# Peptides against a protein of PDB entry 3EFO: the designs that were tried, part 73

Target 1, 262 residues: chain A of PDB entry 3EFO
Amino acid sequence: SQLADLYKSCETDALINFFAKSAFKAVLHQPLKVIREILVNQTAHMLACYRKNCASPSAASQLILPDSMKVLPVYMNCLLKNCVLLSRPEISTDERAYQRQLVMTMGVADSQLFFYPQLLPIHTLDVKSTMLPAAVRCSESRLSEEGIFLLANGLHMFLWLGVSSPPELIQGIFNVPSFAHINTDMTLLPEVGNPYSQQLRMIMGIIQQKRPYSMKLTIVKQREQPEMVFRQFLVEDKGLYGGSSYVDFLCCVHKEICQLLN

## One batch from the design tools (peptide; aimed at target 1 L63 H254)

Design b2_p29_3_s4 (made by RFdiffusion4, then SolubleMPNN; from b2_p29_3, 17 letters changed)
Fold by OpenDDE base, seed 3:
Structure b2_p29_3_s4 (fold): chain B 262 residues (1-262), chain A 29 residues (1-29)
Amino acid sequence: as target 1 above (262 residues)
Amino acid sequence: SSLQAALDESFKAASEEAEKKYGIKIVVD
């Protein structure tokens, strides 16, 4: 059927790009709360339609997703939690305006990275390997006190350091003896020159490659006040300013679908 | 891809958590 074909051909990345631009345009004329509600409603309607017309019969306790929209909810949640749609005290009006304008011109690939950052476990690097570390989910659950992580969303780059980060890695990256000696005010890594430093710089270069904007590097120490900004980029977690976790958002969507079908 | 792996992990984890926390079973059809 035409409807079945539509869902089969649906691309989540394209949908998110569309919804983001639509929502960000609406910011000029509608309250943020209304825009967020519309996005949730649209998500629920699309999925309710699928469940009603395309999916196999299922229990009320089940959330049925077409394969093409498997990751739609996580991206929608990221969109809903973006500072353009969900105001945050640490984000200035100018910054929100800037991000809004940027997204309005982003292609599909750029918007995907922007809303769901890549989080890389840098502490697992093999200096003898040319392979990049695999990205992990953007959640605090994947962080470790012993770990070092690089996060990038196309506009910002963060180097997050656990309180128990290996001293040898700290020495390798910053040429200082301990976590306490790391200067978080720096925006560039020192040219230490050892294999680990070179590998990290190479990775950062690859991440920056083909990105339209130069990403500013922010060094973040775990448990220090500036980490709160970094935590906002862990988009699957519950936000500090009203944003839902990924799981809670799934519940919200499920409930709304049920309401639509009852 | 690396991104796909992360998203797959996210989906799997969220699905498990949703079922445990809210009794919602996520099914991909």
Scores: peptide ipSAE 0.748, ipTM 0.972, DockQ to the pose 0.914
OpenDDE base, seeds 1, 2, 4, 5: peptide ipSAE 0.740, 0.742, 0.740, 0.746; ipTM 0.971, 0.971, 0.971, 0.972

Design b2_p29_4 (made by RFdiffusion4)
Pose (drawn by RFdiffusion4):
Structure b2_p29_4 (pose): chain A 259 residues (1-239, 243-262), chain P 29 residues (1-29)
Amino acid sequence: SQLADLYKSCETDALINFFAKSAFKAVLHQPLKVIREILVNQTAHMLACYRKNCASPSAASQLILPDSMKVLPVYMNCLLKNCVLLSRPEISTDERAYQRQLVMTMGVADSQLFFYPQLLPIHTLDVKSTMLPAAVRCSESRLSEEGIFLLANGLHMFLWLGVSSPPELIQGIFNVPSFAHINTDMTLLPEVGNPYSQQLRMIMGIIQQKRPYSMKLTIVKQREQPEMVFRQFLVEDKGGSSYVDFLCCVHKEICQLLN
Amino acid sequence: EEEEEEEEQEEFLEETEEANEEQAELEEE
């Protein structure tokens, strides 16, 4: 009968999986604007209830989120930015209908990765003694002109290359000497390489391991290339609203529920 | 003006994160 127990026991990934499927089913029944509004208001409602009933007294300038829901807003914003709940500019209806379908079948492990892609820094890789590098937030702010990154959501796998990308690596991977020497339209498996092209292939394998669909590799050269597509998977940035924007929005309506 | 607004948003976020850590400590006690 205590609300504190309800919240202390929640699982964001499980909640995100439900909201996503619930919203994706509703796309065939209600205006998308209506669906997004329900999502945002339910989110503000869950948090406002915790604030007025469980949270120890705190200043109004603060937005309180339970531990169980620490990353719930970030993921909810990712769902709202997703092309299924978004619109016309680019992204075919065939792409929306397809993604809408893929999510309807997903388990928790799949939906977690689908809505928050995994961004791995590759240029800072420890050679032959690896075990998959630490992940980095899904934002352009964590990309470096000197860096090479791996981004995966379970369906797509992007190998991102910066402009001042170390030629030493571009050689040990693409067998070519320089950055401007790579052609994106040749997105096939590169072998050779003794220390790196192997250590990279190793992590590309470990990532695919538990994943049902074999991912489509897409190489991205930084500055003005296909990169526009890649930017979509940096879900923390604005690309809908940014993570911070959404957080700023939820607080407004949580306050509107004046308490 | 835009830079000030961004700074205000970052400050709000940091305050919210710190407040949530204090709330978690209180619940542990």

Design b2_p29_4_s1 (made by RFdiffusion4, then SolubleMPNN; from b2_p29_4, 18 letters changed)
Fold by OpenDDE base, seed 2:
Structure b2_p29_4_s1 (fold): chain B 262 residues (1-262), chain A 29 residues (1-29)
Amino acid sequence: as target 1 above (262 residues)
Amino acid sequence: AAAEEEARKLQRLADSLAANAKQAELEAQ
């Protein structure tokens, strides 16, 4: 059907950009609660419409989405958890206003990265390979106490270190003998000059490339206080201030879809 | 229970796709 073709041709990144800008514009004249409810309802209605009009009868009991739409709930949940729509005590009014304005001017690629960060397992780097490490989903479940991860969203860059990070990698990156010796006040990595350090710097350079803003690096040690800030960027996890996990969000949306189709 | 199962299914379906999308973006830089 024409409608099926329309849904198949939709790009999730473009949709999330649209919803984000619409919602962030609405913040000026609508309560946040109402905006969040509208976004959930719109998501449910859109997916329900697809199911009703595009799904085969044999698949009517299941939500089968085209590939371009499968990640829409992921990004929508990220949008709903953003500090512009879900105020957090640690986020100042100025910061919230700043982020709102930034998103209002973001292109599709920038907004996609902003709402769903890149999380890279740096500890898996092969210095003999030119391949970049595959990004993992933004969840604590994908972290490892033995791992080192780089997170970037176009505005911020974090280097997260597990409490059991390999000493050889720590020395390779920071030129210090252990996790305890890492200075988290630094905003730049030292130029140690070994292949691992060079590769990490290369990756950071690639991430920074073509981004409109320079990302400040924050070094985060697991179980230290600054990790709480880092965890807020693990967008698929349950938020500390009322944000749902991705799974919980999907359950909510599914329930809404079922209600719409009954 | 049915909703949770569907949610888990969607998560699994989106798991690789989301990661791949980000990876592709990174590689395109």
Scores: peptide ipSAE 0.041, ipTM 0.618, DockQ to the pose 0.065
OpenDDE base, seeds 1, 3, 4, 5: peptide ipSAE 0.016, 0.022, 0.024, 0.039; ipTM 0.486, 0.595, 0.554, 0.601; seed 5 fails the geometry check

Design b2_p29_4_s2 (made by RFdiffusion4, then SolubleMPNN; from b2_p29_4, 11 letters changed)
Fold by OpenDDE base, seed 3:
Structure b2_p29_4_s2 (fold): chain B 262 residues (1-262), chain A 29 residues (1-29)
Amino acid sequence: as target 1 above (262 residues)
Amino acid sequence: SREREEREKLEFLKLSEEANEKQAKLEEE
């Protein structure tokens, strides 16, 4: 059907960019609650139309998404959880204004990365490979106390260290004997010069490549206070200040779709 | 209970993902 073709041609990243800019523009003239409701309704309407007109018959209890929009809900949830739309108290008005302006000027690729960060398990690095490690989902459930993860969203870069991170990797990255000796006040990794350090630096360079802004590096130790800031970038998890988890959002969208089709 | 609700959510997610995978295959065809 013509409608099916339309959904197949739909680019989720472009839609998210559009929704983000539209919403962030609307912040100046409409209440945040209304903006969030509009976004949810628009999402539900789009998906309801697909289900009604294009989706194969399935159980009404299941959420059916077009392949081209499979990731729309997760990105939409990220948008809804952004500090501009949630108005988190820990974020200053100036910072919120800054982020709003940044997104208004972002291209599709930049906004995609901004809303859904890359989370890379760098503890699995093969120093002999030039390939980047496969990104994992941005959730605490994907972290390991024994792991080291690099998170980047185009503006910030975090190096998260599990409490049980291998001493060998700690030595390789920081040239210190243990986790306890890592200085989290550093914004740059030391030039240790070993293959692992070089590989990590290369990866960081690749991530930084073609990004319009230089990402500041923050080193985060598990169970230390700064980890709370890091966890805010785990966008699939439940937010501290009213943001839904990805799963909760899916359930919400499904309910809305059912209401529209019923 | 909260536990029951979480279980239901997980089940919903699992079944929806399976259904979406099937749907994706149909769309490629």
Scores: peptide ipSAE 0.247, ipTM 0.828, DockQ to the pose 0.781
OpenDDE base, seeds 1, 2, 4, 5: peptide ipSAE 0.209, 0.203, 0.210, 0.215; ipTM 0.808, 0.805, 0.808, 0.811

Design b2_p29_4_s3 (made by RFdiffusion4, then SolubleMPNN; from b2_p29_4, 14 letters changed)
Fold by OpenDDE base, seed 3:
Structure b2_p29_4_s3 (fold): chain B 262 residues (1-262), chain A 29 residues (1-29)
Amino acid sequence: as target 1 above (262 residues)
Amino acid sequence: SAEEEEKKKLEKLKASEEANAKQAELEKK
């Protein structure tokens, strides 16, 4: 059907960009609660429409989405959890205003990365490999106390270190003997000069080269206070200040879809 | 040369990053 073709041609990343800009514009003249409700409603209606018009009747009980739309709920949840739409006490008004303006000027690729960060398990790096590690889902469940992870969203870069991260990697990256000796006030990695350090620096460079903004590096130790800031970028997790986990959001949307179709 | 090898490595890593980006999007689905 023509409708099915339309949905197949739909680019989720473009939709997210549109919804983000629309919502962020609306912040100037509508309450945040209303904006969030509209976004959820639009998501549910869009998906409900697809199910009604494109899905087989037998699949009506299941949230089966076209491939192009399967990621839409993920990004919509990220949008809803953004500090522009969900006020956080640790975020100043100026910072919120700044982020709003940035997103208003972002292209599709930039906004996609901004809302859903890239999280790389760099502890799995093979210095002899020419392959980057595969990104993992932005959730604490994907972290490991024995791991080291690099997170980037186009504006910020974080290097997260587990409390039990390998001393060899710590030495390789920071040229210090242990986790406890890492200085988290550093904004740049030292040029240690070993293959692992070089590989990591190359990866960081590659990530930076495709972005219009220079990303400041923040080093984060697990269980230290600054980790709380890092956790805000784990967008699939439950937010500290009222943001839903991705799973909870899916349940909410599914319920709303069912109500629309009943 | 060592420099050529490094450049080659960098190019391969860049290509890998692009491939991973595509794969990551698929995995989110």
Scores: peptide ipSAE 0.255, ipTM 0.825, DockQ to the pose 0.020
OpenDDE base, seeds 1, 2, 4, 5: peptide ipSAE 0.022, 0.019, 0.021, 0.010; ipTM 0.501, 0.504, 0.504, 0.448

Design b2_p29_4_s4 (made by RFdiffusion4, then SolubleMPNN; from b2_p29_4, 15 letters changed)
Fold by OpenDDE base, seed 1:
Structure b2_p29_4_s4 (fold): chain B 262 residues (1-262), chain A 29 residues (1-29)
Amino acid sequence: as target 1 above (262 residues)
Amino acid sequence: SAAEEEEEKLRQLRASEEANARQAEIEAA
């Protein structure tokens, strides 16, 4: 099941929105370190309570998550890794202020997409189907050098191309003979007019229609410099600016839960 | 090694996912 689908089925989306707004409000009055600690503690306490009172007995090495909150740690980690809550000199004050203001006005659906982007394998498109491809987890491990992926977070849209992406797809999307000929300075896809191009444009349109802001398109080639910006949106991976991977975060939360239960 | 530690973390994650799936089945029943 897609993470997004699971998230929509539970109250976790509302909780994350609440936590985000509460934390971003607190930034004005409390140190960032304290805010992060509070968020982690709240997460651990909620999950510890479930394990103690609701979950079946399990091995100490296992982290048992309630079905209704099984995606909570993922989104919580994304929140913790947001530039607003990170004290890094590489992040401008203006950028932090901008994102803070945006999130403070976001509804539940918008904040969900903002913190955890949709990543779609475009190379798997069936031109005969009107269905969107199933989203994959936002991690480098889910990318393929032979693949083409579309990422959207409600503010930005990226089209990522692997170095070995199929020439026929490149021709279909860009009307150029090879990967090397793709112009990454373009912000709009050409109107090539073939079924694949039309399908991709349709998908992009569907994604855009559900969002209040116009998303700028950035074309990204694997192993080129702009890919570093794209990788920042792979939120389950280790962050460039000190954020933990999802796996590392789960381990941290598990340790805290164990401490609370012992 | 760092690689071994990462592999262990992944193993634990997989085990947790399986356990969570089983728990979900119990709760649905």
Scores: peptide ipSAE 0.031, ipTM 0.609, DockQ to the pose 0.651
OpenDDE base, seeds 2, 3, 4, 5: peptide ipSAE 0.014, 0.018, 0.028, 0.022; ipTM 0.405, 0.473, 0.551, 0.484

Design b2_p29_5 (made by RFdiffusion4)
Pose (drawn by RFdiffusion4):
Structure b2_p29_5 (pose): chain A 259 residues (1-239, 243-262), chain P 29 residues (1-29)
Amino acid sequence: SQLADLYKSCETDALINFFAKSAFKAVLHQPLKVIREILVNQTAHMLACYRKNCASPSAASQLILPDSMKVLPVYMNCLLKNCVLLSRPEISTDERAYQRQLVMTMGVADSQLFFYPQLLPIHTLDVKSTMLPAAVRCSESRLSEEGIFLLANGLHMFLWLGVSSPPELIQGIFNVPSFAHINTDMTLLPEVGNPYSQQLRMIMGIIQQKRPYSMKLTIVKQREQPEMVFRQFLVEDKGGSSYVDFLCCVHKEICQLLN
Amino acid sequence: SALEEAAEEALEEANERIAQGEESELTFH
């Protein structure tokens, strides 16, 4: 009968999986604007209830989120930015209908990765003694012109290359000497390489391991290339609203529930 | 986790903006 126990026991990934499927089923029944409004208001409602009933007294300038829901807003914003709940500019209806379908079948492990892609820094890789590098936030702010990154959501795998990308690596991987020497339209498996092209292939394997679909590799050269597609998977950035924007929005309506 | 820390930092930033009376609306394209 205590609300504190309800919240202390929640799982964001499980909640995100439900909201996503619930919203994606509703796409075939209600205006998308109506669906997104329900999502945002339910999110503000859950947090406002915690604020007025469980949270110890705190200043109004603060937004209080339970530990169980620390990353719930970030993921909820990712759902709202997803092309299924978004619109016309680019992204075919065939792409939307397809992604809407893929999510309807997903387990928790799949939906967590689908809505928050895994961004791995490759240029800072420890050679032959690896075990998959630490992940980095899904934002352009964590990309470096000197860096090479791996981005996966379970369906797509992007190998991102910066402009001042170390030629040493571009050689040990693409067997070519320089950055401008790579052609994106040749997105096939590169072998050779002794220390790196192997350590990279190692992590590309480990990532695919638990994943049902074999991911489509897409190489992205930084500055004005196909990169436009890649930017979509940096879900923390604006690309709908940014993570911070959405946080700023939820607080407004949480306050609107004046308490 | 790294994501929780990032969420906490972003929350602090949102709280600063809220304290400055700044408002934001959701946008979609």

Design b2_p29_5_s1 (made by RFdiffusion4, then SolubleMPNN; from b2_p29_5, 11 letters changed)
Fold by OpenDDE base, seed 3:
Structure b2_p29_5_s1 (fold): chain B 262 residues (1-262), chain A 29 residues (1-29)
Amino acid sequence: as target 1 above (262 residues)
Amino acid sequence: SLLEEESERALAEVNERIAAGESVELEFE
């Protein structure tokens, strides 16, 4: 059917860009609550149509997503959790205005990265390889106290350090003997000059390539106060200033789908 | 993609929760 073909041809990255710009434009003349409700309803409606018209027979209670939109809810949840769509007093008006303006001018690739950051386990780097490490899901559950992770969303770059990060890696990156000696006020990595340091810098360079904005580096130690800022970018988790985890969001979407189909 | 594969795992978890009768409301602000 034409509908089936449409769903198969859906590009999630393009859709999220569209929804983001539409929502952020609407912020100027619609209540945030209404905007969020519209986004949820649109998501549910799209998926309900698929379930009704395209999905194979299955248990009515199951949530079924087409392959072409398998990750749409992920990005939609990220959009809903963005500070622009939240009215929390902890979020400054200036910050919301700034991010809104940025997204309004973003292309598909930029908005995709913005809403769902790249999180790289750099503690697994092979200094003999030129390949980037495989990204992990943006969730605290994917972090390790023994690990070191690089997060980038096109605007910000974070180097997150587990409390039990290997001293040899700490030495390799920062040229200090231990985790405790790392200065988190620095915005640039030292020129240590060893292969690991060089590779990390190369990776950072690759991430920065083709991005319209220069990402400043923030060093984050696990369990220190600045980590709270970092956690805001773990978009699949429950947000500090609102929003649900991805799993909770899917449960909500399922409920809405059922309401539409019953 | 890796994201799709991980999303499928998450979907499986959601379906388990659904089967258990869980309902979640979105909390904003």
Scores: peptide ipSAE 0.282, ipTM 0.857, DockQ to the pose 0.834
OpenDDE base, seeds 1, 2, 4, 5: peptide ipSAE 0.035, 0.269, 0.033, 0.277; ipTM 0.566, 0.850, 0.622, 0.854

Design b2_p29_5_s2 (made by RFdiffusion4, then SolubleMPNN; from b2_p29_5, 11 letters changed)
Fold by OpenDDE base, seed 2:
Structure b2_p29_5_s2 (fold): chain B 262 residues (1-262), chain A 29 residues (1-29)
Amino acid sequence: as target 1 above (262 residues)
Amino acid sequence: SLLEEEADRALEIVNERIAKGETVELEFE
């Protein structure tokens, strides 16, 4: 059907950009609670319409997403969890205003990366490869105490180190003997000069390329207090100051869909 | 894409939870 074709042609990245800008514009005139509700309802309505008009017959209890919109809820949840839309007093007005203005000027590619960061397993790097490691899902479940991960969202860059990260990699990156010796106050990696260090620098350079802003590097040690800031970028997890995990969000969306179809 | 594949896995989890009758409310505060 024409409707089915419409859904198949849906560009999630463009949609999330649209929804983000629309929501962030609405912040000036509507309560945050209302905006969040609208976004959830819009998501549910889109999916309910698909379910009603396009999806093959199935159990009513099953959540069905078309391929073209399969990742839309991921981004929508990220949007809902953004500080601009959260009503927590712990979030400063200045931060809300800043991020609002940034997103309002972002293109599709920028907003996509902003809402869903790249999380790269650096500990798996092949120094002989020029390819970037495959990104993993932005969730704590994808981290490991033995791992080192690079996270970037176009504005910030984090190097997260597990408490049991390999000493040889620590030596390679920081030129220090152990995890305990890493200085987290550093905003630049030392030029150690070994192949691993060079490869990591190259990767960081590639990530920085074509980005409108220079990303500040933050070094994060697992189980140290600053790790909480890093965890805010694990957007599929439950937020520190509110917001559901991706899975919980999907459950909620399903509930809304059922209500719409009843 | 990676996200699409992972989304499928997430959907499986969600559908299992739904089948169990779980109810989840969004927490924004």
Scores: peptide ipSAE 0.267, ipTM 0.854, DockQ to the pose 0.799
OpenDDE base, seeds 1, 3, 4, 5: peptide ipSAE 0.034, 0.264, 0.105, 0.259; ipTM 0.582, 0.857, 0.629, 0.849; seeds 1, 4 fail the geometry check

Design b2_p29_5_s3 (made by RFdiffusion4, then SolubleMPNN; from b2_p29_5, 11 letters changed)
Fold by OpenDDE base, seed 5:
Formats: structure tokens, C-alpha cells, sequence
Structure b2_p29_5_s3 (fold): chain B 262 residues (1-262), chain A 29 residues (1-29)
């Protein structure tokens, strides 16, 4: 159908950029609650339309997403969880203003990374390969106490270390004998010079490449206080200052779609 | 990609949960 063709041609990345900028512009004129409701409704309506007019026959209660738009709800949840759209008093006006202005000037590629960070399991690095490790889902469930992960969203870069991170990797990255010896106040990795260190630095360089801003590096130890900040970038999880997990969000979207189709 | 994986896995989970009659509320605050 013509409508099906429209959905096939839809670029989710462009849409989320548009929705983000539209929402952030609306913050100046509309209550946050209203903006959030509009975003949820728009998501549900778009997906309901597909389900009704484009999807193959199936159970009415089944949620079906077109391939071209399957990641839209993921981004939408991330957008809804952004500090600009949260009403919590713990979020300063300055922080809201700052992030709002940043997003308003972001291109499509930048906004994608901003809303859904790259989370890389660097403990799995093969020093014999120049390939980047495959990113994992931005959720605590994908972390490991034995792992070391690099997270980047275009503005910030975090190196997260599990409490049981391999000492050999710690030595390789920081040139210290153990997890306890890592100084988290540093914003630059030491130039240790071993293959693992060099590869990690290379990866960081690749991530930084073609980004408009220099990402600040933060070293994060698991179970230390700064980890709380890091966890806010695990966008699929429930937020500290509001926002649902993606699963919960999608459940609600599903419910709304069912209501629209009923 | 991780994003696509997130979408696919969550979709499967949601369909499972809905089939079980689980009710979820949105939390924004």
C-alpha cells in the first residue's frame, strides 16, 4: 500500500531529531506533562496506523513494529527521560537550559548518539584486531562485575570498571596493580604503552572522531558514588529522577495502541 | 546493532507480558 511505502521510507533518526527539537522548543510554551503526553501519543498513533493499515493479519493484542521504525520507541523513551523533559526539582535550570541548547543545534547523527549512547565492552578487546567491539544495550543488565565498559554519548565519555575487573586489564590501562589503586579523579588515561592501552586509546579516538565536541572522560568504579551519574546514561533502565524502563514504556505504548485500534 | 537488539528484545518481552495480563504504568517522576 501507499501507506506501507511511506513507513518503509521513514527515517527514524531524522524523526527523533525532529521530535526532540520540537519538544525542546515547546518547553518554552507548554507544561512538561503536556509535552510528554504528546510525544507518547504521537508514538502510539504512528505505530497504530502501521498496525491497522500495513501489518499482516495477526492477533489484535500483538505489538508489531515496522523495521524502518522499530527503534523509534527506543529513542522516544530516551527523549522522554532527558532532563529537559523531567519535572524533578533536583535538575537545575542551568542544566536544563544547557542540554536544551545543545540538542537544538544537533544534527541527526549527533542526536542519535546523544539520546542512545554507545556502550562498549572493552574488556573483550582483541589486541590483534583493530575492530571496535560491538556495542551492547544501554542497560545495567549488560554490565558485568568482571567487565570494563566504555560509554559515550557525544558529550561525555565514561570508563566504567567492575569491582572484579581483571587485574591484568587494570594494569594494562592504568599501570596500577588493582582496582583499589585506580584514581578516579583523572580525566586522561595514562600512556602505559602496552598493546591493550594503545588499542583502548585508539578506540577512544575513533569515538571522538567527527564529533563536534571533545568528550570529557570520567573514570567510574562500580559501587562508588559517581557510578550513579554513569547509570543515568543507561537509558533503557528506570531513571533515578524519573522515566520508565524501555520495557515499561513500550508496554504503555502497546496499551495505547490497543486502545486506538479498539 | 545494540539499538535494534534493544527494540527486538523489548518487543518480545512486551508481547509476552501482555499475553500474561501484566499491567504497567508510565513513570515520569
Amino acid sequence: as target 1 above (262 residues)
Amino acid sequence: SALEEASDEALAEVNKLMAQGVTVELTFE
Scores: peptide ipSAE 0.533, ipTM 0.918, DockQ to the pose 0.750
OpenDDE base, seeds 1, 2, 3, 4: peptide ipSAE 0.528, 0.523, 0.521, 0.525; ipTM 0.912, 0.919, 0.914, 0.916

Design b2_p29_5_s4 (made by RFdiffusion4, then SolubleMPNN; from b2_p29_5, 11 letters changed)
Fold by OpenDDE base, seed 3:
Structure b2_p29_5_s4 (fold): chain B 262 residues (1-262), chain A 29 residues (1-29)
Amino acid sequence: as target 1 above (262 residues)
Amino acid sequence: SLLEEAADEALAKVNELIAKGETVELEFE
């Protein structure tokens, strides 16, 4: 059927780009609450349509997602959690306006990275290898107090340091003896000159080269106040400034799907 | 992919919650 073909050929990355631009355009004319409700509704409608017309028989109460679209809710939750769609005073109007304008001009690849950041466990770097470490999911559950992580979303870059980060890595990156000595006000890594530092800088360079905008580096220490900002980029988790965890979001989507199918 | 992994895990969790009769509401602000 035409409908089945549509779902099989659906490109989630393109859809999220479309939804993002549509929503961010609507911000100028509609209340944020309404926009969020529309996005949830649209997601539910698409998935309900699949359930009704394409899915194999199953328990009526169960949530079933097509393989081609199963990542759509992930991106949708990321979109809903974006600062542009939040009205919290902790986020300046200027920042929201800036990000809105940027997203309006983003291609599919850029928006993908923007809404779901790349999180790299750089503490696992092999200085003898030129390969980038494999990215991990954007969740607190993937962080380690003993680890060091680099996060990038095309606009911002964060270097997150666990409270128990290895002193040798701290010294390698910052040329200081311990975690406590790291100056988080710096926006550039020092030129330490050892293999680890060089490798990290190379990785940062590679990430930057793939993006049209220059990403400012922010150094973040675990359990310090500025970490709260960093945690907003862990998009699978519940947001401090608003937004649900992905699991909670998906539960709500399911509820709406059921309502549509009744 | 990471997104597919996230989707699969969450889907499993959600279906577990559904089976238990649990519900949740979205909180944006």
Scores: peptide ipSAE 0.503, ipTM 0.899, DockQ to the pose 0.788
OpenDDE base, seeds 1, 2, 4, 5: peptide ipSAE 0.492, 0.498, 0.493, 0.489; ipTM 0.883, 0.888, 0.891, 0.894

